Peptides against a protein of PDB entry 3HUF. Designs and how they scored, part 192

Target 1, 320 residues: chain A of PDB entry 3HUF
Amino acid sequence: MWIIEAEGDILKGKSRILFPGTYIVGRNVSDDSSHIQVISKSISKRHARFTILTPSEKDYFTGGPCEFEVKDLDTKFGTKVNEKVVGQNGDSYKEKDLKIQLGKCPFTINAYWRSMCIQFDNPEMLSQWASNLNLLGIPTGLRDSDATTHFVMNRQAGSSITVGTMYAFLKKTVIIDDSYLQYLSTVKESVIEDASLMPDALECFKNIIKNNDQFPSSPEDCINSLEGFSCAMLNTSSESHHLLELLGLRISTFMSLGDIDKELISKTDFVVLNNAVYDSEKISFPEGIFCLTIEQLWKIIIERNSRELISKEIERLKYA

## One batch from the design tools (peptide; made by RFdiffusion4, then SolubleMPNN)

Design b2_p25_3_s1
Fold by OpenDDE base, seed 4:
Structure b2_p25_3_s1 (fold): chain B 320 residues (1-320), chain A 25 residues (1-25)
Amino acid sequence: as target 1 above (320 residues)
Amino acid sequence: DEEEEERKKEEEEEEKEIEELKKEE
């Protein structure tokens, strides 16, 4: 989200969140959802127009800012952004930091981008929330992104956490739920005057982890916990692959269970399968290899003695 | 025409205020 602050109390000593939308900026405007009052005698009554665009799909992957358009409202002294005069037709900015000078005001409005990108685990939740979150200047998506800061866990009571949730946790994203999204959707009015009123997702995350025994105490408890083990997996999910990599596993990929030969078995400690393949093909599993689902593996990984547990399971099947 | 005259008056007042501020600095 865009946050503005200013020097010399021209913003009344407060920070403000700018959501996507259009703002008239000047001395003689009242602070609201479409106006930013700037208190300086050197600023025109109506000085500039700020237009913040909704996030692009690219912004979700890069963590880049919503496009920030600045137009001078035909003022005598113009408007500058990063020491450059704004063009007559306005200019658009994608920099994360903008120093906006209105006319001859000795103090600048400092706009900075606070990165927040929300990944969703399922398309239904994305479809439900994306529009509202985009109107907050929050990029949203389904796919893994290096810019992802938050991950929405689908709160189905009594279900195992998804691979996406497991991976998000190990990737140290802040896991949130629908309650946090609801809270975000309502904050728009309260943060106009004070950007510090933006809700902290860490409290939501702490509560999720505390109330769900399927999470380890920290990502660090699981990261590289299976270093030195080797697995094979079906080349079906990138998230599954990345999850297994974060566990410190050496990964081999195969296209079908028929590709699991004696050579692969000799080099592999266990085979990781998705639930659909595990349930359908369990009768045809190769002899002498431990096959499990990612969810079954996760249940082992969250245990304090995960390495001992996995070793025992591997040994049990090698000598059976 | 009235809006343009009002805008010109506002610009002249703003110019005076800016000149006064420059004297206080």
Scores: peptide ipSAE 0.026, ipTM 0.594, DockQ to the pose 0.488
Fold by OpenDDE base, seed 2:
Structure b2_p25_3_s1 (fold): chain B 320 residues (1-320), chain A 25 residues (1-25)
Amino acid sequence: as target 1 above (320 residues)
Amino acid sequence: DEEEEERKKEEEEEEKEIEELKKEE
């Protein structure tokens, strides 16, 4: 989201969020959803137009800002951004920091980008929320991205957390839920004049983790917790592979259960399967190897004695 | 840049998924 601040009390000492939309900036406008009052004698009654574009799909992957357009409203002294005079037709900016000088005002408006990119675990929730979040200047998507700051967990009562949720947690993405998204929508009007009223996503995350026994206390409790163990996995989602890597596992990939030979068994402590393969092939599992799902593995990993639990299951099947 | 090509593929896949969702509505 874009936040503006200014020196010399020209913004009344307040930080303001600029959501996607058009703002008339000047001395003789009243602060509202489409106007920014700037208090200086050197500023025109109507001085500039700011236009914040909605996020692009590219912004979700790059973590780039919503495009910031500045147009001078044919003022005597013009407008500058980053010491450069704004062109007659306006200029567009993708820099995360903008110093906006209105005419001969001795104080600048400082605009800065606060990165927030929300990944969704399922397409139905993305469809439900994307439009509203884009109108907040928040890029949204389904795919994993290094720019993602938040991950929306699907609340299915009584279901195990998804692999996407597990991975988002381990990569230290802030897990949020529909209640946080609803809260963001509710405070939209109040945060226009006070950017400090933005809801704390970390508080929401702490509440999710506290109220759900399917999460460990921290990502650090699970990262490299299985260092020194080896697994074989069916070539599944990239997220599943990255999840197992974050656990510190040595990973071997196979295409079918028939590829699990004596050599692979000798080098592998356990086999990780997806739910569909686990349920369909349960009768055909190789003897003497521990096969489990990612969800079953996760239930072991969240325990304080995960290494001892896995070792016992491996031993139980080697000597059975 | 391999990282830029990978990102472009992800953008194209996500665009397709969003378009498929809009057709189911």
Scores: peptide ipSAE 0.000, ipTM 0.184, DockQ to the pose 0.009
Fold by OpenDDE base, seed 5:
Structure b2_p25_3_s1 (fold): chain B 320 residues (1-320), chain A 25 residues (1-25)
Amino acid sequence: as target 1 above (320 residues)
Amino acid sequence: DEEEEERKKEEEEEEKEIEELKKEE
């Protein structure tokens, strides 16, 4: 989201979130959802127009800012952005930091992009929230992105957490739920005057982790916890591969259990399967190798003695 | 034109404020 601050008292010492929309900026406007009052006699009654676009799909993958358009309203002294005079038709900016000078005002308006990018685990939840979050200037999506800052877990009562949630947790994204999204929607008006009133997602995250025994205390408890072990991965998602990498596993990818010969069994500690393959091919598991699902692996890795637990299962099957 | 007189007054007030701000530096 875009935040503006200013030097001196020209913004009354307040920080403001600018959501997607159009703002008239000037001396003789009243602060509201479409106006920004700037207090200086060197600023025109109506000086500039700021237009913030809704996030693009590209912004979700890059963590880039919503496009920021500045137009001078035919003022005597013009408007500058990053020391450059704004063109007569206005200019558009994709920089994360903008220094906006209105006329000859000695104080600048500083606009900065606070990166917030929300990944959803559930397409139905994305469909429900995407429009509202985009109107807050928050990029949203389903696909994995290195720009993601927050992850909305699917709350199905009594279900195991998804691979997406596991991976998001290990990537150190802030796990949130619908309660945080609802709260974020309610504060829209209050943050116009004070950007610091944005709800802390970390409180939501702490409550999720505290109340769900399927999470370790920290990502660090699981990252590289299986260093030195090797696995074969069969018919899993890209997120599953990345999850296993974050556990410190050496990974071999195969198309079928038939690709696992005696030589591979000698070099592989266990086989990771998706639930569908595990259930359908359980009768066809190679002798002398430990086969498990990602969800079964997760239940082991969240334990403090995960390495010992896995070692015992590997040994049990090698000597059986 | 009242609009041109108002514009001139705003320009004079703007110049005075710029001069005051330069004295505080």
Scores: peptide ipSAE 0.024, ipTM 0.586, DockQ to the pose 0.230
Fold by OpenDDE base, seed 1:
Structure b2_p25_3_s1 (fold): chain B 320 residues (1-320), chain A 25 residues (1-25)
Amino acid sequence: as target 1 above (320 residues)
Amino acid sequence: DEEEEERKKEEEEEEKEIEELKKEE
């Protein structure tokens, strides 16, 4: 989201969130969803137009800002952004920090990009929330992204957490739920006057973790917890692979259970399968290898003695 | 023409206010 601040009293000492939309900026406008009052005698009654675009698909992957357009409203002294005069037709900016000078005002409006990118685990939830979040200037998507700051957990009552949720947790992404998204939607108008009123997602995250026994106390308890073990997995999602890497596993990939030969078994401590393959092919598992789902692995990983538990299961099945 | 004259008057008032501010600094 874009946040504006200014030195002195020209913005009344307030920080303001600028959501996607158009704003008339000037001395003789009233602060609302489409106007920004700037208090200085050196500023025109209607001085500039700011236009913030909705997030692009690229912005979700890069964590880049929504495009910020500035147009001078034919003022005598013009408008500058980062010491450059804005062109007659307006200019567009993708920098994360903008110093906006209105006319001869000695104080600048400082616009800065606060990165917030929300990944969804479920396409139905993305479809439900994406439009509203994009109107907040928040990029959204389903795919893993290094720019992701928040992850929406799919709460199905009584289900295990998804691989996406597990991976988001280990990546130290702030896990949120639909309750937080609903709350964000309700405060949109109140945060116009004070950007500090933006709800803290960390509180939502803390509550999710506290109330769900499927989470360890910290990602650090799980990261590299299985260092020295080797697994084989089906060539499935990149998220599953990255999750197993974060556990410190050496990973071999295969295309089908038929590719699990004696050589692979000799080098592998266990095989990780998705639920569909585990349930359909459990009758055809190779002898002498420990096969488990990612969800079963996760249940072991969250235990304090995960290494001992894994070792016991490996031994039990190697000698069975 | 009326909108351009009104804008020109606003610019002249703004210029006077800016000059007054420079005298107060």
Scores: peptide ipSAE 0.026, ipTM 0.592, DockQ to the pose 0.457

Design b2_p25_3_s4
Fold by OpenDDE base, seed 3:
Structure b2_p25_3_s4 (fold): chain B 320 residues (1-320), chain A 25 residues (1-25)
Amino acid sequence: as target 1 above (320 residues)
Amino acid sequence: EEKEKKEEEEKKKEEEELKELEEEE
């Protein structure tokens, strides 16, 4: 989201969030959803127009800012952004930091981009929330991205957490739920005067982790916890592969259970399968290898003695 | 003296320009 602040009292000493939309900026406007009052005698009554675009698909992957357009409203002294005069038709900016000078005002409006990018695990929830979040200037998507700051966990009561949720947790992404999304949808009015009134996602995250025994105490307890072990995995999701990589596993990929030959078994400590393959093929598993699901692996990894537990399971099946 | 007089004329012109902005815009 864009946040504006200014030196001196020209913004009344407050920070403001700018959501996607159009704002008239000037001395003789009242602060509302479409106006920004600036307290200076050196600026026009209606000085500039700020237009913030909704996030692009590219912004979801890059964590880049919503496009910020500045237009001077034909003022005598003009408008500058980053020491450059704004063109007559207005200019568009993708920089994360903008110093906006209105006319001869000795104080600048500082606009900065606070990165917030929300990944969804469930496509139905993305479809429900994406429009509202985009109107907050928040990029949204389903695919893994290095720009993701938050991850929406689907609350299915009594189900195991998904691979996406496991991976988001290990990536140190802030896990959130529907309650936080509801709070975000209500903030537009309260943050006009004070950007600090944005709901804290970390409090939502702490409550999720505290109330769910399927999470370890920290991501650090699981990262590289299986260093030195080797697994084979069906070449399916990138998230599952990245999850196993974050555990410190050496990963071999295969296309079918028929590709699990004696050579692969000799080099592999265990095979990771999806639930569908595990349930359908359980009777046809290769002898002498430990096969488990990602969810079964996760239940072992969240334990303090994960390495000992895995070693015992590997030994049990080598001698069976 | 010529530099000071020029700065004072420029400052006075800026004050007049700012007053015109207060009246017209």
Scores: peptide ipSAE 0.104, ipTM 0.691, DockQ to the pose 0.047
Fold by OpenDDE base, seed 4:
Structure b2_p25_3_s4 (fold): chain B 320 residues (1-320), chain A 25 residues (1-25)
Amino acid sequence: as target 1 above (320 residues)
Amino acid sequence: EEKEKKEEEEKKKEEEELKELEEEE
């Protein structure tokens, strides 16, 4: 989200979040959802127009800012952004830091981008929330992104956590739920006066971990916990692959269970399957290899003695 | 004296420009 601050108390010593929308900026405007009052004698009553666009799909992958348009409102002394005069038709900015000078005002408005990018595990939840979150200037998507800061866990009471949730946790993404999204949606009015009133997702995340025994104590407890083991997996999920990599596994990929030959069995400790293949193909599993799902693997990984547990399961099936 | 007078004229011009801003904008 865009946050503005200013020197010399021209913003009354407060920071403000700018959501996507249009703002008239000037001395003689009242702070509201469409106006930013700036207290300086050196600026026009209506000095500039700020227009913040909704996030693009690209912004979800890059963690880049919503486009920030600045237009001077035909003022005597103009407007500058990053020491450059704004053009007559306005200019658009994608920089994460903007120093906005209104006329001869000795103090600048500092606009900075606070990255918040929300990944959804569930398409239905994305469909439900994307519009509202985009109106907050929050990029949203389903795909894994290095720019993701938050991950929405679906609250199905009594279900196993998804591979996406497991991976988000190990990637140190802040896991949130629908309750946090609801809270974000209510903040729009209060943050006009004080950007510090933005809800912290860390408390939501702590509560999720504390109340769900399917999470390890920390990502660090699981990262590289299976270093030195080798697995084979079906080349069906990129997230599953990345999850197994974060566990420190050496991964071999195959396209069909029929590709699991004696050579592969000799080089791998276990085979990781998706639930659908695991359930359908249980009868046709290759002899002499340990086959499990990601969810079954995760249940072992969250245990303090995960390496010993895996070793015992591997041994049990090699000598059976 | 000539430097001070120029600085005072520039300040006065800035004050006039600021007054025009208060009235027109």
Scores: peptide ipSAE 0.095, ipTM 0.681, DockQ to the pose 0.047
Fold by OpenDDE base, seed 2:
Structure b2_p25_3_s4 (fold): chain B 320 residues (1-320), chain A 25 residues (1-25)
Amino acid sequence: as target 1 above (320 residues)
Amino acid sequence: EEKEKKEEEEKKKEEEELKELEEEE
């Protein structure tokens, strides 16, 4: 989201979030969803127009800013952005930091980009929320992204957490739910007066972890907890691979259970399977190897004695 | 003396231009 602040109390000592939309900026405007009052004698009654675009698909992957357009409103002293005079037709900016000078005002409006990108685990929830979140200047998507700051967990009471949720937790993404999204939808007007009224997702996250026994106390309890072990997995999802890497596992990939030869068994401590393959092929598992699902592995990893539990299960099956 | 007079005339012109901005814009 874009945040503006200014020196010399020209913004009344407050920071403001700018959502996608159009704003008239000047001395003689009233602060609302489309106007920004700036208190200086050196600023025109209606000085500039700011236009912030909705996020692009690229912005979800990069965490880049919504495009910021500045137009001067035919003022005597013009408008500058980053010491450059704004052109007659307006100029567009993709920089994360903008210093906006209105006329001869000795104080600048400082605009800065706060990155917020929300990943969804469920396509139905994305379809419900994406439009509203994009109108807040928040990029949204389903695919894994290095720019992801928040992850929406699907609340299915009594179901195992998904691989996406497990991975989001281990990569230290803030896990949120539908209650936090509902709260975000209500704050748009109150944030005009004070950008600090933006809801903190960390409280929502703490409540999710506290109330769900499927989470460890911290990501650090699980990261590299299986260092020194080796696994083989089906070449399936990137999230499953990245999850196993964060556990400190050495990973070998295979295309079918038939590719699990004596050489692979000799180098591998256990095989990770998806639920469909695990349930369909239980009778056809290679002799002398421990096979489990990611969800079964997760249940072991969240235990304080995870290394001992895995070692006992490996020994039981290699020497059986 | 001629430089100081020009700087004072430019400063006075800027003050008049700023005052016009306060009244008209």
Scores: peptide ipSAE 0.094, ipTM 0.678, DockQ to the pose 0.046
Fold by OpenDDE base, seed 5:
Structure b2_p25_3_s4 (fold): chain B 320 residues (1-320), chain A 25 residues (1-25)
Amino acid sequence: as target 1 above (320 residues)
Amino acid sequence: EEKEKKEEEEKKKEEEELKELEEEE
């Protein structure tokens, strides 16, 4: 989201969130959803127009800011952004930091981008929330992104957490739920005058972890916890592969259970399967190898003695 | 004296320009 602040009390000492939309900026406007009052004698009654675009699909993958357009409203002294005069038709900016000078005002409006990018675990939740979040200047998507700051957990009562949720946790993203999204949707008016009124996602995350025994205490408890072990997996999911890599596993990929030969068994400690393959092929598992699902593996990894538990299961099958 | 007089003329011009901005814009 874009946040503006200024020196010299020209913004009344307040930080303001700018959502996607159009704002008239000047001395003789009243602060509302489409106006920004600036208190200076050196600025016009209606000085500039700020236009913030909705997030692009590219912004979701890059963590780039919503495009910020500035137009001077034919003022005597013009408008500058980052020491450059704004062109007659206006200019567009993708920099994360903007210093906006209105006319001869000795104080600048500082605009900065607070990175917030929300990944969803399922398309239904994305379809429900994406429009509202985009209107807050928050990029949204389903795919893994290095720019992802927050992850919406799908809460199905009595189900294991998804691979996406496991991976998001290990990537140190802030896991959030519907309660936080609902709260974000209600604050739009209150944050016009004070950007500090934005809800803390970290508090939501702490509450999710505290109330769900399926999470370890920290990502660090799980990262590289299985270093020195080797696994084989079906080449079906990139997120599953990245999750197993974050556990410190050496990974071999195979296309079918029929490819699990004596050579593969000799090089691997266990086989990781998706639920569908595990349930359908359970009778066809090769003898002498430990086969488990990612969800079964996760239940072992969240335990403090995960390495000892895995070692015992591997030994149990070598002597069976 | 010529430097001070130029600075005073520039300051006076800037004050007039700011006053016009207060009235017209």
Scores: peptide ipSAE 0.099, ipTM 0.683, DockQ to the pose 0.046

